# Ledger of designs, part 123: peptides against a protein of PDB entry 3ESW

Target 1, 322 residues: chain A of PDB entry 3ESW
Amino acid sequence: NNIDFDSIAKMLLIKYKDFILSKFKKAAPVENIRFQNLVHTNQFAQGVLGQSQHLCTVYDNPSWHSIVLETLDLDLIYKNVDKEFAKDGHAEGENIYTDYLVKELLRYFKQDFFKWCNKPDCNHCGQNTSENMTPLGSQGPNGEESKFNCGTVEIYKCNRCGNITRFPRYNDPIKLLETRKGRCGEWCNLFTLILKSFGLDVRYVWNREDHVWCEYFSNFLNRWVHVDSCEQSFDQPYIYSINWNKKMSYCIAFGKDGVVDVSKRYILQNELPRDQIKEEDLKFLCQFITKRLRYSLNDDEIYQLACRDEQEQIELIRGKTQ

## One batch from the design tools (peptide; made by RFdiffusion4, then SolubleMPNN)

Design b2_p19_2_s2 (from b2_p19_2, 13 letters changed)
Fold by OpenDDE base, seed 5:
Structure b2_p19_2_s2 (fold): chain B 322 residues (1-322), chain A 19 residues (1-19)
Amino acid sequence: as target 1 above (322 residues)
Amino acid sequence: SELEKVQQYLLAKKILEES
């Protein structure tokens, strides 16, 4: 019996597509109950949900994208990208150009645009005075600072002049285009918006152990790529566990199209206890939120994203970039 | 190819079921 492999393949493809689409139908009442119970009873789940409600959608603002593009030195950026692409990129096709763009944006952001702020300079004494600053603690925002989504203000006293300098921790990325300084939170926040402004597919990665970074979906590499603006790092997911010897428990990626536990990509050694939620419940939570984020997508979009999700899961399980 | 995607899915499914 000549097995018609072509017929079997076609049948499998149809069944597979139907199966994938079935997963993204409206949640059953039992799933809704499970979700509600989980977020009401588990603090970690509630936190993930809360973050998803903000991080998955906040960067999809066309007005913000325009402001970003008007603020950046696009001529310099594209000049540098074109220069690097001309060296090696022509052989690899147009898709690699975006990787060069992200690498240049990392360079530009760290070297030319944004500053790391351990301590602020004294507002009275001027530049290069941070060494004279003593932390006094933190307080809530004043009336002006509160306009820019500020939750906390760090307070410093200058040892030289005795004046107080405020370092507001702004969460408004447009304000960060003005201030052009911060720590990992501000860096990642604004850099995520910058990448989004170029029309890139980007996720915000939250680590429970007080770090944050991005992932960019490379069409050239056909996978999610680690991107850390603070470190000017591209495709170095090992940097935290291996280079920093950082202990970590959870890394959760938040994007417009889904929420994914990416811990396996970054936690390579020194894993802390994953005791905040049951693994099955975390998996369910991420899938449930992802399903909701995709409710408005058409069948083709759902199918393409599902294929990408499956490839990522294989990568995460095998510990090998495909 | 679409066939390769199906094969990857089946492989992933198997791995996930075994994990």
Scores: peptide ipSAE 0.011, ipTM 0.548, DockQ to the pose 0.121
Fold by OpenDDE base, seed 3:
Structure b2_p19_2_s2 (fold): chain B 322 residues (1-322), chain A 19 residues (1-19)
Amino acid sequence: as target 1 above (322 residues)
Amino acid sequence: SELEKVQQYLLAKKILEES
């Protein structure tokens, strides 16, 4: 009896699809109660929910994408991408082009476009005067700064001229296209939008220990790829734990299609206590938010994303990122 | 990839064995 393995495999995949789809049905009342209780009783859970309400959707703005693409030197970017892509001789197929694009965007952003701002330049003395700036503290935004989603303003005094310079910490990425300076928060915020503007699948990764970066889904590598604009880093998730010897507890990825605990990708050593939430509750929370983000998707989209999620979970368990 | 298909198959098989 020639077992038609292909037929069996197809049947199994259909059954698997049905099973997966069953997980994405409307939440049961008990799940809603659990979710509400969790976010009301656990501060970390509330924080994750709050971040998801912003980070999962804010970058899906076609108007912002247009503004970004109009602001960037696309001719330079694509010239460089085409140059690097041509070196590969197209042997790896067309999907690798997006990896070259992301690598060039990392280069362009760090080298040509955006500036690290430990201290601002003096508004009076001009460029390259940050060395003369003394921090005086932080205050709330003024009326103008408040227009650009500014939560805090760092205040500096120039040691040379005595004038005060304000460094508003803008959260509006469109304003960051103008200011073109910041720290990890501003870098990651604008760079996430930039990647999204090229039609890429992008996640914002929040680390509890005061760092943020991106992930993009590489169709060539068929996985989520670490991307840090501050470091011009592509597919180097180890840089924090190994190179920086950073201690970390949580890394949470926020995207339009889901919220995922990606701590296992980045926390390779020096793990801090994960005491902010029960592991089961964090897993539930991320799954619940992810489910909500997918409510409008069709069965095929849900299935494809769920398959991607399962592959990511396998990757994270096996520790085979490289 | 073929590997992903196999993994999905194995997962599907496991689910079917548990159901």
Scores: peptide ipSAE 0.015, ipTM 0.490, DockQ to the pose 0.138
Fold by OpenDDE base, seed 2:
Structure b2_p19_2_s2 (fold): chain B 322 residues (1-322), chain A 19 residues (1-19)
Amino acid sequence: as target 1 above (322 residues)
Amino acid sequence: SELEKVQQYLLAKKILEES
């Protein structure tokens, strides 16, 4: 009896798909209870949930994407991408074009578009006067600043003219298209939106130790790629642990399709204690939020994303950040 | 694909860990 291996393989694939899909069904009452208890009893879990409610959805705004694309010098960007693609890209196929695009966006954003603001320039004295600025502290936003999702305003006094300059920490990325300055938070916020505006799969990575960056899903590399707009960095997840010798405990990635603990990609040495939540509870939390984010997806989309999740988990275990 | 092999392996491993 010739075992029809093809028929068996098809049956196994169907059963496997059904099994995977079964994991993404609506949470059982027991899972809901566990989730509610976790977010009510664990502050870190509550923080992750709160961040997910914002970061997983805020960048999926078509109106914002249009504003971004209208604001950027697309002619310059694509000219540079085409130039780099013409050198090396034809041999690697069309999927590498997007990697060149992200690399150019990193260049353009850092070199041509956005500015690092350690201290603001004096509003009265003009450009290149930040050296004369003394921090006075932080305060709440005024009525105008409050329109742009401003949580805090840093206050500076000019040592030269004595005038006060306000540096609002805007969370509205559209306002950041106007101000074109900030620190890691503003950089990552706007750059995440920029990447999303090009139709890319992007995650916002939150590090507990006060840094933030992006991940982009490269179809060419078939994996999530580290992207840091502040550093003009592409596929260099080691820069924090190795180059900066940064100590870190948690790196959590927030995307439209899921929340993922990506700590293993970035924490290569100097790991801080992971004592904010039990590992099993963090895993449960991320999976639970991820399931909720996928509730509206069809079975094929769920299955494809589950395959990506498994591939990423294998990558994270093997430590093969090549 | 290598991915399919790995998925099969992970599935098999998970089934074995849960049995």
Scores: peptide ipSAE 0.009, ipTM 0.495, DockQ to the pose 0.072
Fold by OpenDDE base, seed 4:
Structure b2_p19_2_s2 (fold): chain B 322 residues (1-322), chain A 19 residues (1-19)
Amino acid sequence: as target 1 above (322 residues)
Amino acid sequence: SELEKVQQYLLAKKILEES
């Protein structure tokens, strides 16, 4: 009896798809109870949930994408992408073009568009006067600053002219297109929106130890790629643990399609105690939020994303960027 | 291929069960 391997393969695939899809069905009452108890009893879980409610959806705004694309020098960007793409001898239409685009966006953003702000320049004395600025502390936003999702304002006094300069920490990425300055928070916030505006799959990565960056899903590499706008870094997840010798406990990625603990990608040494939540509870939390984010997707979309999730989990366990 | 995805899943499952 010639085993019809094709029929068996098809049957296995159907059963496998059904199995995967079964995981993404509506949460059972017991899972809802577990989730509610977890977010009410564990502060870290509550924080992850709160971040997911914002970061997973805020960048999926078509109006913002239009504003971004109208603000950027697209002619320069695509000229540079095309130049580098052609230089490396790639054919038009290859998936690798998006990697070149992200690399150019990193260059453009850091070199041409956005500025790092340790201290602001004096509003009165003008450019390159940050060295004369003394921090006085932080305060709440004024009525104008509050319009742009400002949580805090850093206050500086100029040692030369004595005037006060305000540095609002805006969370509105559209306002950041105007101000074009900030620290890791502002950089990552606006850069995440920029990448999203090009139709890319992007996640916002939050590190508990006061850093943030992006991940981009490369169709060419078929994986999530580390992207840090502050560092003009592409596919260098090791920079924090190895180059900076940074101690870290948690890295959580937030995207429209899920929340993922990506700590294993970035925490290569100097791991801090992971004592904020039980590992099983964190895994459950991320899966539960991910499941909720996918409730509106069709079975094919759910299946494709689940396959991507499994590939990522394999990558994270193996510690090898394939 | 879809078959490769199944193989990857089974591999992942095995790795997760052994970890």
Scores: peptide ipSAE 0.012, ipTM 0.506, DockQ to the pose 0.122

Design b2_p19_2_s3 (from b2_p19_2, 12 letters changed)
Fold by OpenDDE base, seed 4:
Structure b2_p19_2_s3 (fold): chain B 322 residues (1-322), chain A 19 residues (1-19)
Amino acid sequence: as target 1 above (322 residues)
Amino acid sequence: EEKEKIELYLKAKKILEES
């Protein structure tokens, strides 16, 4: 009996695809009840849900993408990308070009475009006066600041001139194209939008221990790649745990196609207690939100994303961020 | 053991996708 292995393989692939697709069907009533109970009873779950409602969709704005592309020095960026790409002897059309683009965007953003603001400069004394600034606290936005999704305004007094300087913490990334300064939140917010504006698959990674960064899906590497605009870092997920010796409990990635616990990629040592939610409930929550984000996708898109998810989960288990 | 199972699974999946 000549076993037609090709026919069997095709049949198994079809059945496997159907099985995968079945997992992404509309949630059963029992799952909806579990989800509702979880987000109503667990504050961490509610926080993840709230973040997903914003971060998974906010950057998919074509109007914002246009504004970003009009604001950046694209000629400089592409000149530098082309230069580095050519230097390494790559042929045109290779997926690796996008990795060079992201690396140049990291360089451009940190060196040419955006500024770290630990303390603002004095509005009266001018540039490089942040050393003279004393924090007085935080307050709500004024009428002008409130137009740009400002949650808080940090208030500083100049020790030299006595004037007050306001540092509004804007969450509107378009406003950040104007202000061109901030901390990790502003950096990651605007940089996420910048990467999205180039048509890249990007996730926003939230760390519970007061840091945020990006992940970019490299078609060349065929995986999610760590990207930190503050550090001009590409594919260095170890920098927090190893270089900074940072203690961390949760890293959650938020993208248009899903919410993923990526803690295993970044928490390599000094793990803090994961006591905010049960592990099974966090897994359920991320899967449930991911299913919702994919409801409008076709079967082929769902299947491809499910395959990507599976590869990522394998990577995270193996610890092979090579 | 889990790693070996995953590698076997990925190998099987790749064979199925290339077929």
Scores: peptide ipSAE 0.016, ipTM 0.471, DockQ to the pose 0.229
Fold by OpenDDE base, seed 2:
Structure b2_p19_2_s3 (fold): chain B 322 residues (1-322), chain A 19 residues (1-19)
Amino acid sequence: as target 1 above (322 residues)
Amino acid sequence: EEKEKIELYLKAKKILEES
C-alpha cells in the first residue's frame, strides 16, 4: 500500500489548522471566570485590560487617518523614501520600501514635524523661552482643554515676565497634530497614529518604567520591529537596556490584533522584579484579550495571525533579532 | 527544552509546508 504522503500531509495540515483555530474559539466559562477573577484581584491585570480597551482600537479610525495624511508633507516624505529606495531598495525587493517609509517617517517626525517639550515656552515671551520656566505643579484641565482628552495640565511660571503658561498633556492625537509638541507619551501617541494612517501593522508598547514606543510589523524582515519616534530609532530594541542602562520589568505591546508581552525583546539586562502578576496569569491575560480582539476574524485571518504569533514567540525565545 | 521543541516544531512545519 503506497502511503499517500501528500494526502497524509494535507490531513495533518487540516488537523493542525483546526487545532490552532480551536485555541481562538470563544472563551470557555472557566476562562471567563479566571479572567474576571484576575482582573478584579490584580491591579496590574486591571491596568493591562484598561490600556487594551483604549490602545488596541483607538488608532483604527479612518477619519483620523485622513486628517493625518492631509496634515503631513507627503510629497517630501515620499520624495525622500523614493530617493533612499533608489539607492539599495531594488536589490532587496518591493517589501523593503515600507521599511524605508518608516525610517523616513521617523526622520520627518523628529526633524521636521514634532518637538520635544521638556518645558513649554512662555506664552508671553515667545519662542525659545523654556529656560525661564519654573514648574508650579499640575492641575486638571479647563473647559477648553477637556475637549481634547486632557487628563492633566502642567503649570509653569515664567521667571522673566511672571506669567503662567499651561502645558496640557493631551491624549487626543488629532490635537497633537496642531500642538506638535510633547514628551514620550505625546510622541508615541501621535506617531502610532501616523504609522497606522499609512496602513501599517503597528503596536503601542507600554513600559512600566515610564517609557512608550512603537512596534511595526515589517513584511521585509518578517517580524515586529522596534520603532521609537523620540529617538528616531528603527530596529534598535537594545537602546533602553544597553545604551540607557534602563532598568525595566514589563514591556507590553498593544495592537488591534492582540496584546503581547514583549519584555524579552527589550529587557536585555538590569531586569527589575516581575512581581506585579504571576507569569502564568500575565500570559493568560494577554492570550485572553488577544482572543477577544480576534473574535470577529475569519479562520484564515486567525490562522495567519497565530502563525505570526508563534514566529514572534520563537524569536523572543531565541533572542535572534540581530 | 524549549529550544529543542521549537527546532522540532520548525522542522515539522517546514516538512509539512514543503510537502
Scores: peptide ipSAE 0.014, ipTM 0.465, DockQ to the pose 0.259
Fold by OpenDDE base, seed 1:
Structure b2_p19_2_s3 (fold): chain B 322 residues (1-322), chain A 19 residues (1-19)
Amino acid sequence: as target 1 above (322 residues)
Amino acid sequence: EEKEKIELYLKAKKILEES
């Protein structure tokens, strides 16, 4: 009997797909109990959940995407992308073009659009007066600042004129399109929205040791790519642990389709103790949240994302990010 | 492409179970 290898292969693929899909079905009561207990008893888990409730969905706003695209100099951006693409003479098609786009967006954002604000300029003395500013502390937002999701306002006194300058820490990325300044939080927040506005798959990466950045899923490279707007960095996950010699414990990526511990991508040396949660519990937590984020997806979408997840896990374990 | 995905999954699973 001629073994129909094609038929066997098809059957195996069907069974494999069914197996994958079974993992994304509604959680069992025991898993729900485990999840509830974990987030109620572990502060780190509660923090991850809280961040996921915001970061995984907030950037999927079509109205915001339109506002972003109307605000950016798209003619300049695409002119520069086209220019760089033409120099390399790549025949790799549309997928590599998107990598050039992200690289230009990094350049444009840092060089032309947004400003780092360690200290604000004095509102009275004008530009380039930040050197004269002394921090007085932080306070709550006023009535106007509260309209733009401001939780904290940093207060500064000018050593020259004695006037007070307020630096509100806005969390509304649309307000950041106006203010055009901030620190790593504001940079990453707005830049994440910018990338999303171009229809890209983007994750927000939170590092416990007070830094944040993005990941972009490159169709050309077929993997998640490190993107740091503050550093104008593309595909350099090593910059923190190696170049900065930064000590780190946790890096968690938040996207519309999942929450992933990406610590292995960025923590190459100088690892701090991972004592905030059991490794098994963190893995469970990320998987559980990811499962919830995918409840509305169809079987084909779930399967494709699951395949992507497995590829990423292989990459993270093998250290083959580059 | 699907065959490659299965192979990747099986490799990943093995690595994860052994880690």
Scores: peptide ipSAE 0.009, ipTM 0.438, DockQ to the pose 0.120
Fold by OpenDDE base, seed 3:
Structure b2_p19_2_s3 (fold): chain B 322 residues (1-322), chain A 19 residues (1-19)
Amino acid sequence: as target 1 above (322 residues)
Amino acid sequence: EEKEKIELYLKAKKILEES
């Protein structure tokens, strides 16, 4: 009996696809109970859920994308992308061009568009007066500041003129297009929206140890790529653990299609205790939220994303980008 | 819509570079 190995292979592929799709069906009652118990009993899980409810969907706003594209100097951006692409003599293609676009957006954002604000300038004394500013603490937003999703306002006194300067920590990325200044939170927030406005697949990465950055899915590299707007960094996931010698415990990526623990990509040394949640519960939580985010997708979309997820997990296990 | 604009731009660019 000639074993038709090709027929067996095809049958196995069909069964595998069906198996993958079955994982993304509506959650069983037992899974819902486990999820509810986890988010009610574990503070870290509740935090991840809360972040997912905002970060996974907030940037998918067509009106915001239009405002961003109208605000940026697109002529300059594309001119520079074209110039750098031509200079490096790489093979032509849509996929590699997008990597050049992201690199130029990093340059443009840091060099031409946005500013780091450790301390604000004095509103009365003018530019380059931040050295004269003394922090007095933080307070809630006033009536005007509250219109722009502001949770906290840092208060500074000028040592020269004695006047008070307010530095609102705006969470509205459209307001950040006007103010054009902030710290890692404002940088990452607006830059995530910018990348999304170009139709890119982007995740917001939250680190428990007070930093945030992006990941971009490169079709050319066929993987998630580290992107930090503050550092003008592309594909340098090691900068935190190695260059900064930063100690970290958790890095969680939030995107429209899923929530993923990406700690293995960034925590290369100086790992802090992962004691906020059981590893199995964190894995379950991320998978459960991801499943919910995909409920409206068709079988082909679900399957393609699942294949991408598997490739990422293999990458994270093998440390190929480390 | 924005994605479509970028895709059109990249396609147009490729055509111009190949010509």
Scores: peptide ipSAE 0.016, ipTM 0.356, DockQ to the pose 0.020

